Peptides against a protein of PDB entry 2AUS. Designs and how they scored, part 85

Target 1, 323 residues: chain A of PDB entry 2AUS
Amino acid sequence: ADIKREVIVKDDKAETNPKWGFPPDKRPIELHIQYGVINLDKPPGPTSHEVVAWIKRILNLEKAGHGGTLDPKVSGVLPVALERATRVVQALLPAGKEYVALMHLHGDVPEDKIRAVMKEFEGEIIQRPPLRSAVKRRLRTRKVYYIEILEIDGRDVLFRVGVEAGTYIRSLIHHIGLALGVGAHMAELRRTRSGPFKEDETLVTLHDLVDYYHFWKEDGIEEYIRKAIQPMEKAVEHLPKIWIKDSAVAAVAHGANLTVPGIVKLNAGIKKGDLVAIMTLKDELVALGKAMMSTQEMIERSKGIAVDVEKVFMPRDWYPKLW

## One batch from the design tools (peptide; made by RFdiffusion4, then SolubleMPNN)

Design b2_p15_6_s1 (from b2_p15_6, 8 letters changed)
Fold by OpenDDE base, seed 1:
Structure b2_p15_6_s1 (fold): chain B 323 residues (1-323), chain A 15 residues (1-15)
Amino acid sequence: as target 1 above (323 residues)
Amino acid sequence: SMAELKAKLAELEAE
């Protein structure tokens, strides 16, 4: 579920100059690509790295990165951040994921028992990382947010599952199979969501990208490639946001930490240590950073470092230096 | 459905 975040206004008189910056909806196509994220439908077969390399070739890009690895055999939602937006993937790596999985049981189990046992796997589970993961094989807790059984056909169980980042569905299915007493394996897996990216009208294939790039370069039609690329701001929709004064934008774009006087409005429920998106009043992503204060502290205090700026995205020249 | 998932997977493999 998208966490609905309340917006607290600190300065209700703050205005923005419409001549400064490039709002996501007003970027020229070349600039839109430079600050873009593709909601790719990854085919089964290739690695996530191979797919990113293909996108770079198709779109003639220098840089790109993906918002969380899918195994070669796994299809579906792979956010691919482009060029200057490449580093926005750091916001997507910790984001929740949804999958549709096909579990094959190694024995016959009554449907009522399948449903009962699978419901017990909602909540906190203990997982051991696979041998092939570069991650140290330490037992770790992960959250299963929900399990929705879609279909049961004998020994085949189709289900939707929402999980914390880095939950292994293969391991989950193995544990469900053990709990059922018959064993199970993962037959098929598709990722249907990665944070704010889901199966919707923004989902595109590699073939779509080839065609859309051709229409732009050969026919001068930018509409399709523009639609196929989301603004980088989409990749931070799930994060708590802090909106800043026009006078603070250039400083943050130069890598200065955000101070409390620069804040116009902010989401409720920010805690110290949270990853936050620093936005302009025109909803442009300036930077990602670590909150150094809670929302309450940012409201009550007149001064201090609100956000330790970790990654700047906005060019230094989009807003004037007003210091 | 399983059929829809398989159809989507097959479509993606044929791409």
Scores: peptide ipSAE 0.007, ipTM 0.479, DockQ to the pose 0.061
Fold by OpenDDE base, seed 5:
Structure b2_p15_6_s1 (fold): chain B 323 residues (1-323), chain A 15 residues (1-15)
Amino acid sequence: as target 1 above (323 residues)
Amino acid sequence: SMAELKAKLAELEAE
């Protein structure tokens, strides 16, 4: 998620009208909630669906969705997209994840051997999805980006792990235990990252949300609930971006595909078929779509469909219709 | 080898 993407400018003379749209930092509180994502600290015990239902009840919302299931016993980072932002979770499902896990070994193993064997699990691993997953139980490859051992206390191994989406840490720990020759199980698991969402000052509990909503509705204090909800644009920070002319925004907001003449600037390294975020020059999310061209083709061509627009987020009236 | 380990793990998960 932290890959710095170069920005290539196609039109250095393109300006934006400051009167159009609602930049992420300038939304009225009601509008901010309608286009919000909560970085929730999910407690252990409830399902991710129960937690989403509670948030809807607490904040008096009609719709919400989460950025990837955590098991009931698993705590930590659960992005919850609100109302009009609900569909932004599709950008978070394929995003990398980080966990802190406690592995319990079923026998004594020298620390040096634990460290050596766990290092071999960095890279591509083969996994079988657990019985409880709605996914066909076929063997599949997943990437382990890194393993960092935090502490070893006898048979207990605390470690941080960065993984590709849909990697099962329980299965990883089982395989590490087999490789060590003694067996192992997952004692505890916490998710510390989901794409751009991490353990930081934006992480909030269900209790915090109750209090912050009360302060807003009864005391008229907006500050706490405003800070507890991130703009939907946070949920697409890890995606490649294309910034468009003001004259193209209303067309895309009506569901028109993005054409090459509408592009002002774009990230390097976009490939055909990539999920991309279409942004205004004020960093507002207009839509998500599928790239129909590479970055290079979008630079070199004067015309054609650059992005097949799949999901519109921006209302049709934020920018004027200029066609 | 990591390849042999992966093969052996795949066999053990097939049981």
Scores: peptide ipSAE 0.006, ipTM 0.397, DockQ to the pose 0.013
Fold by OpenDDE base, seed 2:
Structure b2_p15_6_s1 (fold): chain B 323 residues (1-323), chain A 15 residues (1-15)
Amino acid sequence: as target 1 above (323 residues)
Amino acid sequence: SMAELKAKLAELEAE
């Protein structure tokens, strides 16, 4: 998610009409909610699905979805996409995650050995999904991007870990304990990051949402609920982007595939098969799709299908039909 | 710190 992608401009003369669309910062409150994502601080106890159901009740929503399950006992960053943005969670499911974990060792181990062994778990590891996971229990590789030991207190090891989506920290800790020769278990776990969502000023509790909704409905104060909800475009910040001409927006919003002539600018390093976000020149999310070309092919070719459009978010009427 | 994590977890359990 932290990889700055170069932006390659194909059409430096492309302009956008300021009267068309609804930029993320200019949505009326009702529209902002319809295209919103909450960076929820999930409490320990409830399931991620129960928490989503509570948010739907609190905010009077028909639909919502979460950006990747947290176990009941696990707290922290749970992105919850609202209403028309609900399907943007597809962009968050494959995103990297960060956790702070407390590992309890079942024996005494010198600190130098703890540090050395935990460093060996950076990189590719082999995992099996737990029985409770809806995922097929096949052995698979996962990336551990980094392990940062925060504190060692006797048998208790507090650490930060960045991992590929679907890495099981409980299983990682179990394997670290085996490698240390004493065994270990996960005492506590908090998720501190899910793709572009992290512990920052956008993190809100269920209690905050109750209060902020009350301030809006009873007191007419929109500021708090507006701040508590991020635009759906936040949920795609970590994806490679393709920015399109105003003339292409309505066609893509109708579910047409993006063709090469519609591209104004794009990120470097797009590969065929990548999930990409199709954006307007006002940084509005039009659709998610599968890249059918590399960045290089999208630059060199004058025609062809650049993106197979899979999920449209933008309403069909925000931009005029110019086709 | 471990103390800060435990404090934050306790706050979240009390909400």
Scores: peptide ipSAE 0.007, ipTM 0.498, DockQ to the pose 0.061
Fold by OpenDDE base, seed 4:
Parts: structure tokens; sequence; C-alpha cells
Structure b2_p15_6_s1 (fold): chain B 323 residues (1-323), chain A 15 residues (1-15)
């Protein structure tokens, strides 16, 4: 999520009609909810599925989905995509995660040795999926982006860890304990980040959602529920983006593949096969798709399929059909 | 801090 991507302009004369679409900041409250993502502070105890079911009941929603399972005992950042935005969770599943973990050591280890050994776990690690995982228990590599030790109190080690999606912190702690020679277990775990979603002013509890929905429905105050729900575009901030002409929006919204002439600007560093977000010039999410060209090919070529459109989000009527 | 994490977890368990 923290990767600043350069923006390459291909058509500097492209304008957008202000009457077309619904920019993320201009959606009526009902439409904002339909294209919303909640940055939920998941309590410990319930499953991520139970929490999604509660949100659906609280907000009177037909559908919702979460941006990556937290175990019942794990609290913290759980993105919950609402209604028409539900499928945006596919952008969050492969996103990096951050956790704060409490590791308990099964023996005494000098602090300098703890720090040295934990530093060796930055980079590529080999993991075995837990028994409870529906995934075949094959060894797999995962990247640990960083480990930051926050506090060491005897046998208790509090640390922040940034990891590739599907890294098991419990398994990491087990391996750290083995490397220290004394063994260790995970005492506590909180997720502090899921891609673009973090612990910030947008983080809300289930209690907050009850109150904010009540204020809207009974008192007519939409401000709180509006702030509690992020636009679906937040859930794609970490993806490479391609911005398209107004004339291309309706075609893509109908499920047509994006062709090179429709591109106005794009991020640098797109590779063939990357998941990309197709955006309007008003930063509205049109669709997710697979890049069929690199950034360089999209610049150099005059024609061809740039993106294979996989998931359309934008309604077909927000932009006129200009073909 | 460990104390802040434990306090926040305890608050979330009480809700």
Amino acid sequence: as target 1 above (323 residues)
Amino acid sequence: SMAELKAKLAELEAE
C-alpha cells in the first residue's frame, strides 16, 4: 500500500464531464453505502463471518464480504465491503498485512539474542499451513517485510510485523522460538493493517455502527454513518491504476475489455498479468482486470487489449454510451 | 506498548 507509483500521462488534453458519474466524495448516502467499505475493528471472540453477518443486520444490507479472515481470537483491522462493493475484497486478499503480536518464550533468552534472531526472519520464510487451514499442508514461502520489536519484558516480546498475504504469525513465532532454542507461542495477536486499511480515524467498532445507523435512521443525521463507511475506491489504493477517457467508461462498465486508445494516464511498473484498477478521470472505480500489456507497451502501442476486464463495479448508466 | 495492547484487547472483549 505504501508504494508511491509514478503516474504517466498519455493524453494531457483529455477532459471529463462533471455531470457524468458519481465521484467518491459526491455520492448520496444510500449510494455511498452501496459502494462502501467499512474499516472494522473486529473484536476478539467472533469469526470474521459472524461479524460480517452482524454488519449486514445492523445496516440492513443484502450482501457484504470481508477483505481477509481474522481468526476468532484475533482483533483489529477487518475491511468489510458492502453491497455492490462486495467483490472489491478480491483486491484486498493479496494485499500485505501488518500485525502487532505478543510472543511468549518458553525459556530465558538474552535480549541481544532475541533482537538478532528476529532480524534474521525479515525476508523470505518457509511456512507450513496450520492444521485448521482448508489449504493443503504444503510448505510455502512467504515474505516478512519488516519486524519491529516494540518491547521486551523477560519472556514476553511485543513486536510489529509486516507480512505478505497468507503469512501465519503463529507459525512465524513458533519458528522464532525454535531458532532461539527455547520455543515460543503466540499469546496475543492484533491486525493493525490490511493493505490501505489501518488503525486510523476510519477504524470503527460494531457499537459505533449501531449508533451511527440509529443517528441516520431516527435523527436524520447522515454525517457519522458517512464517515464510518469508506468509498470502495479506498480498497484499490494499493493497486496499479489506469485512468480512462469518458468515452471508454460505458464500454468497460458493460464488460468490454479496455483497449489502448481509451487510456489517458496510468501508473508506472504495470506488468502483464498484474491486477489493475480501471479508474475514471474523477477517480471512480470502473472495474478490476488483468493487465494484458506492461506500462511500456500501453504507452508505445496505438491499439490492442490493455486490460482483460474481470470485475465491473460501476453501473452501466453512470456514463453515456458514446459509440 | 504491551500495556496499551492488553488494555485495548480487554476493551474489545468487554464490548
Scores: peptide ipSAE 0.012, ipTM 0.583, DockQ to the pose 0.061

Design b2_p15_6_s2 (from b2_p15_6, 8 letters changed)
Fold by OpenDDE base, seed 2:
Structure b2_p15_6_s2 (fold): chain B 323 residues (1-323), chain A 15 residues (1-15)
Amino acid sequence: as target 1 above (323 residues)
Amino acid sequence: SMEELKALMEELLAK
């Protein structure tokens, strides 16, 4: 998620009409909620689905979805996309995750050996999904991006771990325990990051949401609920972006594929097949789609389909039809 | 417990 992407400008003269659209930070509160994502601190105990159902009840919503399941016993960062933003969770499924884990060793191991062995688990690991997962139980590789040991207290090892999506920390800990020769189990797990969502000032509890909704509905104070809900555009910050002309926005909002002439600027390093976010010049999310060209091809070509549009978010009426 | 959390959430949603 922290990859700085260069922005290549294709049309430096492209302007945007300030009267069109609804920029993320300028949405009326009702519209902000309709296109919102909550950075929820999921409590231990409930399933991610139960928590989503509670958020829908608290906020009086018809639809919501989460950016990747946390087990019942696992706390921490659960992005919950609301209403018209519900489908943006698809951008968060492939996103990297960070956890803080407590590993309990089943025997005594010298600290130097713990540190050495855990460092060997940085990089590519082989995992098999647990029986209870809806994921096909095939052997697969997963990347461990980093392991940071925070504390070692005898047999208890507290560590931070950054992982590829769908890495099972329980299985990682089991394999570390086997490599140490004593065995180990996962005592505690908290998710501290899910793509662009992390433990920061935007992290809110279910209690906060109850209070903030009450302050809005009963007291007329919208400030708290407004701050508790992030714009859906936050859920795509980690994706490569393509910014389009005002004249292309309505067509894409109708489900038309993005063609090369509609591109104003784009991130470097887009490959064919990548998930990309199509943005307005006001940083509004229009759609998610599959890149049909590389960044280089989108620069060099004068025509052709740049993005196969898969999911439209923007309403059809925010920008005029200019075709 | 999960039951205590559910009860607390039901209480908070009843206010």
Scores: peptide ipSAE 0.019, ipTM 0.653, DockQ to the pose 0.370
Fold by OpenDDE base, seed 1:
Structure b2_p15_6_s2 (fold): chain B 323 residues (1-323), chain A 15 residues (1-15)
Amino acid sequence: as target 1 above (323 residues)
Amino acid sequence: SMEELKALMEELLAK
């Protein structure tokens, strides 16, 4: 998520009409909710599915979806996409995750050896998915981006870990314990990050949502519920972006593929096959799609399909048809 | 700390 992407301008004269669309900061509260994502602090105990069902009840919603399952016993950052934004979770599922984990060792190990061995688990690791996972139990590689030991208290090791999506921290801890020669298990786990969502001022509880919805519906105070819901554009901050002309927005909103002439600016480093966010010049999410060209090809070519549009989010009427 | 993590988790269970 922290990859700073260069922005390459292809058309420096492109302007946007302020009367068209609804920028994330200018959405009426009802529309903000329809295109919202909650950075939920999931309590331990309930399943991620139960928590999504509770949010739907609390906020009187027809649809919602989560940005990656947390096990019942795992707390912390669970992005929940609402209503028309529900399918933005596809951008969050492949995103990196951070956890704070408590590992309990089954024997005494010198602290220097603990630190040395845990450092060796930064990088590529081999994992086998748990029996209870919907994923076929094939050996697979996963990246551990970093391990930061926070505290060592005898046999208890508190650490922060950044990982590739679908890395099993329980399996990582088991392998660390084997490498230490004493064995280990995961005592506690909290997710502190899911892509662009982290522990910050946007993190809210289920209780906060109950109270904030009450303040809005009964007292007419929208400020709390507005703050508790992030715009869906937050859920794509970690993706490479392509910004398009106002004249291209309605076509893409109707499900047309993005062609090269529609591009105003784009991030560097897009590869063919990458998931990309198609944005307006007002930073509104139009669609998600698969890049059919690299950044370089999108600059050099005058025509062709730049993005295969997989999922439209923007309503068809926010921008006029200019074709 | 481990105590802070436990306390945070307990607080989240109690709410």
Scores: peptide ipSAE 0.007, ipTM 0.455, DockQ to the pose 0.061
Fold by OpenDDE base, seed 3:
Structure b2_p15_6_s2 (fold): chain B 323 residues (1-323), chain A 15 residues (1-15)
Amino acid sequence: as target 1 above (323 residues)
Amino acid sequence: SMEELKALMEELLAK
């Protein structure tokens, strides 16, 4: 999520009409909720599905979805996409995750050895999915981006870990314990990051949502509920972006593939097959799609399908049909 | 009511 992507401009003369669309910061409260994502602090105890069901009740919503399951006992960052934004969670499922974990060792190990062995688990690791997972139990490689030891107290090791999506921290701790020669288990786990969502001022509890919805509905105070809900565009900040002409927006909003002439600017480093966000010049999310060209091909070519549009978010009427 | 929902949520979150 923190990778600053270079922006390449193809059309420096492209303008946008300020009367068209609804930029993220200019949405009326009802529309903001319809295109919202909550950075929820999931409590320990309930399932991620139960928590989503409660949010739907609290906010009187028909539809919501979460950006990646947390086990019942696991707390922390659970992005919950609301209503028309519900499908944006597909951008968060493949995103990197960060956790704080407490590992309990089954024997005494010198701290220097703990630190040395845990550092060897940075990089590519081999994992087998647990029996309970819907994923086929094949050996697979996963990337550990970093391990930061926070505290060592005898047999208890508190650490921060950044991982590729679908890395099992319980399995990582088990393998660390085997490498230490004493064995280990996961005592506690909290998720501190899911792609662009982290522990920050946007993190809210279920209690906060109850109170903030009450302040809006009973007292007419929108400020709290507005701050508690992020625009859906937050959920795609980690993706490579393609910005399109106003004249291309309505076509893409109708489910047409993005063609090269519609591109105004784009991020560097897009590869064929990448998930990309199609944006307006006002940074509104139009759609998610699969890149059919590299960034270089999108610059050099005058025509062709740049993005196969998979999921449209923008309503069809926010921009006029200009074809 | 929102109070009843809060009380229900508190009961559900305390489990």
Scores: peptide ipSAE 0.022, ipTM 0.674, DockQ to the pose 0.115
Fold by OpenDDE base, seed 4:
Structure b2_p15_6_s2 (fold): chain B 323 residues (1-323), chain A 15 residues (1-15)
Amino acid sequence: as target 1 above (323 residues)
Amino acid sequence: SMEELKALMEELLAK
């Protein structure tokens, strides 16, 4: 997620009208909620669906969705997209995850051997999905991006792990235990990251949301609930972006595909088939779509479909029709 | 606690 993508400018003279749209930092509180994502600290115990149902009730919402299931016993970062932003979870489901895990070993192993063996699990691993997974129980590869051992206390190993979406930490720990020769199990698991959402000042509890909603509704204090909800644009920070002309925004907001002439600037390294975020020059999310060209093709070509628009977020009236 | 949070949620949902 933290890969800084180069920004290539195609039109350095493109300006944006400050009267059009609603930049993420300038949305009225009601509109901010309608296009919001909560970085929730999910408590251990409830399902991710129960927690989403509670958020809907606390905040009096019709719709919400989560950025990737946490098991009941697993705590930590659960992005919850609200109302009109609900569909932005599509960007978060395939995003990398980070966890802190406590592994309990079933025998004594020298610390040097623990460190050596765990380092061998960085890279590509083969996993079988658990029985409770809606995913077909076929063997699949997953990437472990990094393993950072935080603490070793006898048989207890605390570690941070960065993984590809849908990696099972329980299965990883089981395989580490087998490689150590003593066996192991997952004692505790917390998710510390889901794509752009991490443990930071934006992380809030269900209790915080109750209090902050009360302060807004009863006391007229919107500051806390405003800070507790991130703009939906946060949920696409990890995607490659294409920024478009004001004249192209309304067409894309109506569900038209993005054509090459509409592009002002774009990230480097876009490939055909990539999920991309279409942005205004004010960093407002217009739509998600599939790249039909590479970055290079979008630079070199004067015409053609650059992005097949899959999900529109922006209302049709935020920008005028200039056609 | 999780029980306190559930109780709070039930109380808020009963209003």
Scores: peptide ipSAE 0.020, ipTM 0.698, DockQ to the pose 0.643

